# Designs tried in a protein design run: peptides against a protein of PDB entry 4GXB. Part 53

Target 1, 277 residues: chain A of PDB entry 4GXB
Amino acid sequence: VPTEEVSLEVLLSNGQKVLVNVLTSDQTEDVLEAVAAKLDLPDDLIGYFSLFLVREKEDGAFSFVRKLQEFELPYVSVTSLRSQEYKIVLRKSYWDSAYDDDVMENRVGLNLLYAQTVSDIERGWILVTKEQHRQLKSLQEKVSKKEFLRLAQTLRHYGYLRFDACVADFPEKDCPVVVSAGNSELSLQLRLPGQQLREGSFRVTRMRCWRVTSSVPLPSGSTSSPGRGRGEVRLELAFEYLMSKDRLQWVTITSPQAIMMSICLQSMVDELMVKKS

## One batch from the design tools (peptide; aimed at target 1 M207 C209 R211)

Design b2_p23_8_s4 (made by RFdiffusion4, then SolubleMPNN; from b2_p23_8, 9 letters changed)
Fold by OpenDDE base, seed 5:
Structure b2_p23_8_s4 (fold): chain B 277 residues (1-277), chain A 23 residues (1-23)
Amino acid sequence: as target 1 above (277 residues)
Amino acid sequence: MEKEEEEFLLTTRALPPEVLLPP
C-alpha cells in the first residue's frame, strides 16, 4: 500500500465525528494518538481507549466487528471492506468501573465516558428502570456529568457491550438470545415461549476455554441468524463452561459477532489477570 | 473468588479458530 496522507474519520459512541489526518501506513496506536491529540486527551489516558471496527446499522447503532490490532493499519482495514457501513469507533477498552475514576479526573476523559454512557443507555445497552431513567434525565439536563456517571455505574449492564440478536444452543437448541459482555461475564438474555424474560450469566472465571468456528452452510441450509444470507460464512462462539462441580458443558452462540465476543472474553480475562497480579 | 474459579482463570484460554468447509 502506498504511503499517503489521508483524512480518516473516527466516531465516538454517540456518533460524533473526529477527523484526523494520518498516513495510510499509520498503525492503530498512531491513529489512536492522533485521535487523542485531536480531542486533547492526555497521553496517560490513551491506554484506556481502543479503536474498534464497527458496522453502522440503519438506525445509526453500531454492530461491533472487532478491536483493531496493535500493528494493524486502520485506514486499510476499514477501506478494504469497500462499504460505507463500516466505521472506526473510539470506545473505552476496560471493564472494571474502578478505572473510570482515573479517566473522569480529566475533562476530556469525563466527556468521553459521559457520551459513551448516554449512548449506551439510549441504545438499551444499559438497563434502566423508569425511576432511574427519570433521575438520569434530570442529571443530563443539569449537565452533571460526574453525578450522571456515578448513578450509571450502579445500573445493570453498565460497561457492557451489547451484541445484535443472535442464536444460542442454550438453554435449548436454536434459542434466540441477546448477548452482552461485561463484568467478566457473558450475559444471555432470552424469552422462551410462554416464559418470562430470563438472563443466563456465564462468568469467564468458569470458562475452561472458548473457540470461534467459521463454516459455510450447505446450499440447502437455512439460517435464522440476523445479517446472514444463504451461503454466507457462519460464525460461532463456543465455550466450555463449568456448570457445576466437575461438570463441564459446551455452550455455542451463533453470531456474526463471534469474533468480537471472543475478543471481549480475552480482554476480560487479561484484565482479571492484571488485577490479580 | 472461589479457589476453583481462580484455577480456571489461570488456565482458561482461547483455542485456535476452526474452519469448517462444507462436505
Scores: peptide ipSAE 0.284, ipTM 0.834, DockQ to the pose 0.677
OpenDDE base, seeds 1, 2, 3, 4: peptide ipSAE 0.023, 0.279, 0.027, 0.022; ipTM 0.616, 0.835, 0.639, 0.586

## One batch from the design tools (peptide; aimed at target 1 S214)

Design b2_p24_1 (made by RFdiffusion4)
Pose (drawn by RFdiffusion4):
Structure b2_p24_1 (pose): chain A 263 residues (1-190, 198-221, 229-277), chain P 24 residues (1-24)
Amino acid sequence: VPTEEVSLEVLLSNGQKVLVNVLTSDQTEDVLEAVAAKLDLPDDLIGYFSLFLVREKEDGAFSFVRKLQEFELPYVSVTSLRSQEYKIVLRKSYWDSAYDDDVMENRVGLNLLYAQTVSDIERGWILVTKEQHRQLKSLQEKVSKKEFLRLAQTLRHYGYLRFDACVADFPEKDCPVVVSAGNSELSLQLREGSFRVTRMRCWRVTSSVPLPSGGRGEVRLELAFEYLMSKDRLQWVTITSPQAIMMSICLQSMVDELMVKKS
Amino acid sequence: DLATQLHEAARELGLTENDEAFES
């Protein structure tokens, strides 16, 4: 892409706009640093956040497509799709909530975690009852951002990433499920199954050839993971999802974080 | 389009091993 200065909108998890001037040839880290500079996020906290390509739904919710890799050009990644429904999003990119402690030491880092947690609750990524949700919106007005986040860290599925509803062959073939990734596991809500990353020997991403539109082709995508169900018993679990690649990226990210910790 | 990119990416990804983090 010829080098040219452009304006790029990067959204926070709640949809707040962050406008940055970048080059069409800037890579992911360059764009991330420009967003951090605009927000006044310290350099030493940039590594706790990443940029994601998402599809914004009619209701404003985001369906995550992929985390942008180091070699990618974010302006090109989003513009090449030729659709205003696709957005670049900044979101925390680690899994263990112990790292929230490092981020919350800074006012901007705390503000970012607070904003995405409020959105996570509003969009049902964090699981609460109708009554609890009522209480939380109230506590939100009455407590500091820090206190609100400490409470939110104890809520069901805090720190998880939620995927569009899809199907899986667990427990039975073609079961409708909601899949979420977090806390070193995949959660399948059918009843529920919890599949630990450390019990996955491997996972595979498969795709059909592109098919005529039922001007965009369609592809059947699957993410299958080989799971140690019990001693010396491995069983494949298959998820059929247009977000199979994002799920695979989350599994790799969770495995990578476990290994960094182990080291 | 995105579907074609996802198809290409799925072919490139293939099988991913979890040898170091796997617990038998």

Design b2_p24_1_s1 (made by RFdiffusion4, then SolubleMPNN; from b2_p24_1, 12 letters changed)
Fold by OpenDDE base, seed 3:
Structure b2_p24_1_s1 (fold): chain B 277 residues (1-277), chain A 24 residues (1-24)
Amino acid sequence: as target 1 above (277 residues)
Amino acid sequence: GLAEELAELAREIGTVEFKEVFEA
């Protein structure tokens, strides 16, 4: 692609648009710096955020596709898809809420975390009781962003990334599940026929390994999930999990977001390694 | 397009092993 100056739209978690002038040849970090400059985010806080490729759903929700890599050209990455559904989103890229303290010290950082958290609650990524919702609403009305975040940090699945409904082979084959990644785990929420809602927690520290695989279903294979057209690539995330002492079991998640899930796993592991050093 | 690109990325990722990560 010839090097040209272009206007690139980057969205915040709440859908707020940030327009930046960049070169088509600008890499991910260059674009991130441009966004930070536009928002007046200080340089020392840039590392707490990343750019993500997402698909915007009809309801305005985002389905995360992948994190943009360092060598990528964000303008090319998003425009090459030739669909207006795909967007670039700025989001925090750490898992431990302790890092919120550093970000919240800055007005812009505080605003970004606040906007993300409000959005995550509204989208049901963060789970709240009726009473908690009332408290959050009161704080929102008062525009008490710090207090809002402090309360939010105590909520179930705070800081998690929620994926679209998908299928796992655990606890049963072809089980519909909702996967969320956060706090060094994959949370699998599911409801089996005649049962209550259940949650399986898979800690990354108990994963011996994981892999992402792709396959093209054979035309004769009845494995067409009702919503997938014939010939669509099937992505799977499989991980070998220590269920009990000396008992390893493979768990496989079938999802178009398998790559994003693997990125989350790697990111969580990386963060844990940084903390141990 | 996107599906093929994702498939290529998936092939590159392969299997990642973390044997030392087991906390007893």
Scores: peptide ipSAE 0.027, ipTM 0.555, DockQ to the pose 0.658
OpenDDE base, seeds 1, 2, 4, 5: peptide ipSAE 0.026, 0.023, 0.023, 0.024; ipTM 0.553, 0.569, 0.584, 0.575

Design b2_p24_1_s2 (made by RFdiffusion4, then SolubleMPNN; from b2_p24_1, 13 letters changed)
Fold by OpenDDE base, seed 2:
Structure b2_p24_1_s2 (fold): chain B 277 residues (1-277), chain A 24 residues (1-24)
Amino acid sequence: as target 1 above (277 residues)
Amino acid sequence: GLAEELARLAREIGTVDFDEVFEA
């Protein structure tokens, strides 16, 4: 792609648009810096955020496709898809809520975390009780962003990335699940027939390994799963999990977001390693 | 179908409190 100055739209978690003038040849960090500058986010806080490629769903929610890598050209990455559904999103890129303290010290950082958290609650990524919801709304009405975040930090799945509903082979084959990544785990939320909603926690520290596989289903006759066109690439995330002492079991998640899930896993592991060093 | 079930599950999770978390 020829090097040209372009206007690039970057969205915040809440869908707020940030327009930046960048070069088509600008790498992810360059674009991130441009976004930070546009928002007046200090340079020392840039590292707490990343750019993500997402697909905007009909309801305005984001399906995270992947994190943009350092060597990528965000303009090219998004425009090459030739679909307006794909967006670049700025989002917090750490997992430990302790890092919120650093970000919250800055007005812009605070606003970004607040906007993200509000959005995550509204989208049901963060789970709230009725009472908690009432409390959050009260704080939101008062525009008490710090207090809002402090309460939010205590909520279930705070800081998690929620994926689109997909299928896992755990606890049963072809089990519909909602996967979320956060707090050094994959959470699998599911409802088996005749059962209540339940959550399975898979701690990354108990994962021996994971892998993403891509396959093209053979044109077999009848099993048109309604949601998959013939010839669509099937992505799977498989991880080997220590279920009990000396018992490893593979768990496989079939999802178009398998790549993003793996990125989250690696990111969580990396953060844990940083904490241990 | 599966798509509807997935959609339903996604909606339900957003509105329901989870009492039981199991570690695999």
Scores: peptide ipSAE 0.416, ipTM 0.892, DockQ to the pose 0.041
OpenDDE base, seeds 1, 3, 4, 5: peptide ipSAE 0.315, 0.362, 0.361, 0.164; ipTM 0.826, 0.867, 0.860, 0.749; seed 1 fails the geometry check

Design b2_p24_1_s3 (made by RFdiffusion4, then SolubleMPNN; from b2_p24_1, 12 letters changed)
Fold by OpenDDE base, seed 5:
Structure b2_p24_1_s3 (fold): chain B 277 residues (1-277), chain A 24 residues (1-24)
Amino acid sequence: as target 1 above (277 residues)
Amino acid sequence: GLAEELARLARELGVQRFDEVFEA
């Protein structure tokens, strides 16, 4: 692609549009800096955020595809997909809520975290009770952003990334699950017929290894869901988990977001490594 | 396309080990 000046749209978690003028040859960091400048986010806070490739659903929700890598050209990466469903989203890119303190010290950082958190609650990524929801709404009405975030930080799955419903082979084969990544774990939520909601917590510290695989499904004659294009690749994330003392078991998640899940795992591990250093 | 890109990424990632954070 020839180097040209273009207008690139970057979305916040709440769908707010940030338009930046960049070169087609600008790398991810260049675009991120442009977005930061547009938002008046200080340079020292840029590192707390990343750009993600997402698919926008019909209801406006985002399905995270992957994090944009440093060497990528965001304009090319998104436009090459030739679909308006794909967007670039700015989101915080750390897991430990302690880092919120650094970001919240700045007005723009505070606003970004607030907008993201509100969106995550509205989308059901952060789990709230009725009473908690009432409290949050009260704080939102008062525009008490710091207090809102402090309360939100105590909520279940605060800081988690929620994935689209998918399938796992745990606790049994072909179980429908909702996976969320955060707090150094993968949370697998499922409801089997006639059973209560169950959650499997898989801490990254008990994962010995993981892998992502891709396969082309053979045209099986039966359930051609009409909407999935002929070129659909089946992605799987498998991890070897320490279930009990000296007992390792493979768990496999089948999801189009397997790559994003793997990115989350690596990111959580990297953050843990920083803490251990 | 996206599918090919994701497939490529999957191949590049291979098997990742968490030995440094693994707790028995």
Scores: peptide ipSAE 0.425, ipTM 0.901, DockQ to the pose 0.774
OpenDDE base, seeds 1, 2, 3, 4: peptide ipSAE 0.421, 0.421, 0.415, 0.418; ipTM 0.901, 0.898, 0.897, 0.898

Design b2_p24_1_s4 (made by RFdiffusion4, then SolubleMPNN; from b2_p24_1, 13 letters changed)
Fold by OpenDDE base, seed 1:
Structure b2_p24_1_s4 (fold): chain B 277 residues (1-277), chain A 24 residues (1-24)
Amino acid sequence: as target 1 above (277 residues)
Amino acid sequence: GLAEELAQLAREIGTVNFDEVFEA
């Protein structure tokens, strides 16, 4: 792609549009800096956020495809897909809520976290009780962003990334599940026939290894993944998990977001390593 | 397309082993 100045749209988690003028040859960090400048986000807070490639669903929700890589060209990456459904989204890129304290000290950082959190609650990524929802609404009405975030930080799945419904082989073969990543774990929510909603928690510290694979379904074979057509590439994330003492078991998730899930796993592991240092 | 891109990424990621954070 020839190097030229272009207008690039970057979305916040709530769908707010940020237009930046960049070069087609600008790398991810360059674009991120441009977005930060447009928002008046201080340079020292840029590292707490990342750019993601997402597909905007019909309901306006975002299906995260992957994180943009450091040497990637965001303009090219999004436009090459030749579909307006694909967007670039700015989102916080750390897991430990303790880092919120650093970001919240700045007005712009506070606003970004607030907007993201409101959106995550509205989308059902953060789980709230009726009473908690009432309290959150009250704080929103008062525009008490700090208090709102403090309450939100205590909520179930705060800071988690929720994926689209997919399929896992746990606890049973071809089990429909909703996967969420956060707090150094993968949470698998599922409802088996005649049973209540249940959650499987898979801590990254109990994952010995993981892998991502791609395959093309056989023409005669049925796709076990919802929404996949004939000839569509199947992506799987598999991890070997310590279920109990000296008992390792492979768990496989079939999802078009398997790449994004793996990115989350790596990111959570990296953050844990930083804490250990 | 996106499918090919993701397939390539899958190959690049492969199998990741993190013994450093693994708690037996």
Scores: peptide ipSAE 0.449, ipTM 0.911, DockQ to the pose 0.726
OpenDDE base, seeds 2, 3, 4, 5: peptide ipSAE 0.292, 0.312, 0.375, 0.294; ipTM 0.814, 0.852, 0.882, 0.830; seed 5 fails the geometry check

Design b2_p24_2 (made by RFdiffusion4)
Pose (drawn by RFdiffusion4):
Structure b2_p24_2 (pose): chain A 263 residues (1-190, 198-221, 229-277), chain P 24 residues (1-24)
Amino acid sequence: VPTEEVSLEVLLSNGQKVLVNVLTSDQTEDVLEAVAAKLDLPDDLIGYFSLFLVREKEDGAFSFVRKLQEFELPYVSVTSLRSQEYKIVLRKSYWDSAYDDDVMENRVGLNLLYAQTVSDIERGWILVTKEQHRQLKSLQEKVSKKEFLRLAQTLRHYGYLRFDACVADFPEKDCPVVVSAGNSELSLQLREGSFRVTRMRCWRVTSSVPLPSGGRGEVRLELAFEYLMSKDRLQWVTITSPQAIMMSICLQSMVDELMVKKS
Amino acid sequence: EFYGSGNLTPEEEVELINRTLKNL
């Protein structure tokens, strides 16, 4: 891509706009640093956040497509799709909530965690009852951002990433499920199954050839993971999802974080 | 315990996503 200065909109998890001037040839880290500079996020906290390509739904929710890799050009990644429904999003990119402590030591880092947690509750990524949700919106007005986040850290599925509804062959073939990734596991809500990353020997992403539109081709995507169901018993679990690659990216990210911790 | 990995590289994942999201 010829080098040219352009304006790029980067959204926070709640949809707030962050406008940055970047080059068409800037890579992911360059764009991330420009967003951090605009938000006044310290350099030493940039590593706790990443940029994601998402599809924004009619209701404003985001369906995560992929985390942008180091070699990617974010302006090109989003513009090449030729559709205004695709957005670049900034979101925390670690899994263990112990790292929230490092981020919350800074006002901007705290504000970012607060904003995405509020959105996570509003969009049902964090699981609460109708009554609890009522209480939370109230506590939100009455408590500091820090106190609100400490409470949110104890809520069901805090720190998880939720995927569009899809199907899986667990427990039975073609079961409708909601899959979420977090806390070193995949959660399949059918009843529920919890599949620990440390019990996955490997996982595989497969795709059909592109098929005519039922002007965009369609592809059947699957994410299958080989799971240690019991001693010396491995069993494949298959999820059919247009977001199979994002799920694979989350599994790799969670495994990488476990290994960094182990080291 | 396993510390497994997937079958795709980042480049292959990006290519596959582009193939599925771009118009023909």

Design b2_p24_2_s1 (made by RFdiffusion4, then SolubleMPNN; from b2_p24_2, 14 letters changed)
Fold by OpenDDE base, seed 3:
Structure b2_p24_2_s1 (fold): chain B 277 residues (1-277), chain A 24 residues (1-24)
Amino acid sequence: as target 1 above (277 residues)
Amino acid sequence: EFFGRGNLSDEEMAALLRQQLLPG
């Protein structure tokens, strides 16, 4: 692609548009720096955020596809998909809420975290009770962003990334689940027939390894899951989990977002390693 | 405690995604 100056749209979690002028040849970090500059985010806070490729759903919700890697050219990565559904989103890229303290010290950082948190609550990624929701609304009305975040930090699945509904082989084969990544775990929410909502927590520190695999469904007849076009690659994330002492078991998640899940796992592991170092 | 790793590099994951998302 010839090097040209282009206008690139980057969205915040709440859908706010940030337009930046970049080169088509600018790598992910260059674009991130441009976005930071546009927002007046200090350089020392840039590392707390990343650019993500997402698919915008009809309802405006974001399905995270992947984190843009250092070697990528964000303009090319998004435009090559030839679909307006794909967007670049700025989001915080750490898991431990303790790092919020660093980001919140800056007005712009505070605003970014606030906007993201509001959006995550509105999308149901962060789980709130009715009373908590009332409290949050009150704080929003008062525009008390710090207090809002402090309350939000205590909420279930704060800082988690929620994936689209998918299927797992745990606890039973072909079990519909909603997977969320955060707090150094994968949370699998499932509802079995006649049962209450269950949550399986899989801590990354109990995962010996994981793998992403792809398969092309054989054109054989019957089980066309509704909505997947014939010939779509089936992605799976499998992880080997320490269920109990000396008992390892593979858990497999079938999801188009298997790669994103893997990215999250790696990111969570990396963060834990940094903390131990 | 485990600090596991995935089977794919970042580049491999990106390549796989391109194959998934790019038509043909």
Scores: peptide ipSAE 0.453, ipTM 0.917, DockQ to the pose 0.696
OpenDDE base, seeds 1, 2, 4, 5: peptide ipSAE 0.451, 0.450, 0.451, 0.451; ipTM 0.917, 0.916, 0.917, 0.917

Design b2_p24_2_s2 (made by RFdiffusion4, then SolubleMPNN; from b2_p24_2, 10 letters changed)
Fold by OpenDDE base, seed 3:
Structure b2_p24_2_s2 (fold): chain B 277 residues (1-277), chain A 24 residues (1-24)
Amino acid sequence: as target 1 above (277 residues)
Amino acid sequence: EFFGRGNLTDEEKAELIRRMLTPG
């Protein structure tokens, strides 16, 4: 691709548009630095955020496709898809809420976390009771961003990424589930026919390994779930989990976001290793 | 306690997504 100056749109979690002038040859870090400069985010806080490729749904919700890697060219990565549905989003890229303290010390960092958290609540990624929602709304009306975040940090699935509804083979074959990643785990929420909502928690420290596989579905199995891209490729994430002492079992999730799930797993493992060190 | 890894490199993940999402 010839090197040219272009205008690139990067979205915040709340849909706010950040326009940056970059080169088509600029790598992910170059674009991230440009976005940070546009927002007046200090250099020492850039590492707490990443750029993500997402698909924007009709309702404005984001389906995360993958994290942009260091070697990538964000302009090329997004434009090569030739669809207006795909966007680049800036989001925090750590899992432990303790790191919020570092980010919140800066006004811009605080605003970014606040906007992300508000969006996550509105999208139902963070689970809230009616009373908690009332309290959050009150704080939002007062524009008490720090207090809002402190309350939000106590909420269920704070800091999680929620994926689109998909299918797992646990606890039963072809079970519809909603997967969320956060706090060093995969959370699988499911409702079996005639049963109450259940949640399975799979801690990454109990995963011996995981794999992403791709297959071409047989003509008979093409459940055109709404939102599957035109690709006839079926993706699966399988992880080998320590269910009990000396008992390993494979759990398989069928999802077009299997790669993104794998990225989350690796990211959570990496963060744990840094903390242990 | 496990610190597992996936089977795909970052390049392989990116390439797989590209193949899936790029119009034919």
Scores: peptide ipSAE 0.534, ipTM 0.935, DockQ to the pose 0.703
OpenDDE base, seeds 1, 2, 4, 5: peptide ipSAE 0.532, 0.029, 0.026, 0.024; ipTM 0.936, 0.652, 0.629, 0.630

Design b2_p24_2_s3 (made by RFdiffusion4, then SolubleMPNN; from b2_p24_2, 9 letters changed)
Fold by OpenDDE base, seed 3:
Structure b2_p24_2_s3 (fold): chain B 277 residues (1-277), chain A 24 residues (1-24)
Amino acid sequence: as target 1 above (277 residues)
Amino acid sequence: EFYGRGNLSDEEKAELIRRMLEPL
């Protein structure tokens, strides 16, 4: 692709648009730096954020497709899809809330975390009680961003990325689940008929390995899950989990976001390894 | 404790997504 100057739209988690002038040949880091410059985010905080490819749903919610990799050209990556539903989103790219302290020291960083957190709460990614919601709303009205974040950090699934409803083979075959990634785990939330909401926690440190596989479903499978891409390709994420002492079991999640889940797993593992070193 | 890995490289993940999402 010839190198040309173009305008690229990058969204914040709340849908706020950031327009940057970049080259078509600019790689992910170049674009990220441009976004940071536009926001007046210091260079030393750039590493706490990443660019993600997302699909914007009709209700404005984002379905995360993948993280943009360093070698990619974000302009090409998004425009090649030839669909307005695909967007580039800036989001924090770490899991441990301890890193929030570094980001919150800067006004722009604080604003980014605040906007993301507000959005995550509004979207139901962060789980709140009625009382907690009232407290958060009060803090929001007072524009007390630091206090808001401190409270939010204590909430269930703070810092998690929530995926679209999908299917898993745990605890039962073809079980509808909502998967969330965060705090070095995959959380599988399920509600079986007549039962209370259950959550299965799968810590990454108990995952020996995982794999993403793709398959073409045979015609006999009646469950056309809406949202399968133009190809009838089924994606699965399977991980081998230490259920108990010396007992490994494969758990399989069928989701079009299987790749994104795997990216999250790797990212969580990488972060843990950094902390261990 | 495990520090596992997936079966796909970053490039492979990106390519797989590209193939899935790119207009025919």
Scores: peptide ipSAE 0.533, ipTM 0.932, DockQ to the pose 0.698
OpenDDE base, seeds 1, 2, 4, 5: peptide ipSAE 0.031, 0.528, 0.531, 0.030; ipTM 0.656, 0.931, 0.932, 0.658

Design b2_p24_2_s4 (made by RFdiffusion4, then SolubleMPNN; from b2_p24_2, 12 letters changed)
Fold by OpenDDE base, seed 2:
Structure b2_p24_2_s4 (fold): chain B 277 residues (1-277), chain A 24 residues (1-24)
Amino acid sequence: as target 1 above (277 residues)
Amino acid sequence: EFLGRGNLSDEEMAELVRLQLTPL
């Protein structure tokens, strides 16, 4: 792509549009800096956020494709897909809520976290009781952003990224699951036939390793999931998990978001490593 | 306690990213 000045749209979690003028050749960090400048986010807070490629669903929910990598050209990455469904989203990129304290000290940072958190609650990524929802709404009406965030930080799956419904081989083969990543874990929510909703927690500290694999289904496999074209690449995330003392077991998640899941795992591990250093 | 790693190198990630640049 020739180097040209272009207008690039970057969305906040709540769908707010941020227009930035960038070069088609600008890499991810360059675009992130441009977005930060547009928002008046201080340079020292840029590192708490990242750009993500997402597919916007009909309901306005975001399906995360990947965190834009350092080598990527965001304009090229999003426009090459030739679909308006694909967007670039700014989101916080850390997991420990303790880092919220640093971000919340700045007005712009506070606003970004607030907008993201409101959106995550509205999308059902953060799980709330009826009473908690009432409390949150009251705080929202008062525009008490700090208090709102403090309450939100206590909620189930605060800071988690929720993935699209997919399939896992745990606890049973071909089990429909909803995966969420956060708090140094993968949460697998599932409902087996005739059973209550269950959640499996897989802590990254009990994952010996993980892998992403891609495969092309053989033509003879009749189990084309509805909507997958013939020959579509199947992505899987597998992790080797310490189930009990001296018992390692592989768990495999089949999802088009396997790459994003892997990115999340690595990011969580990296953050833990930083905390230990 | 594990601090594991994935199988994706930077090069492999780049390749996967390139594959995802193709419209579905």
Scores: peptide ipSAE 0.517, ipTM 0.919, DockQ to the pose 0.569
OpenDDE base, seeds 1, 3, 4, 5: peptide ipSAE 0.514, 0.514, 0.514, 0.512; ipTM 0.918, 0.918, 0.918, 0.917

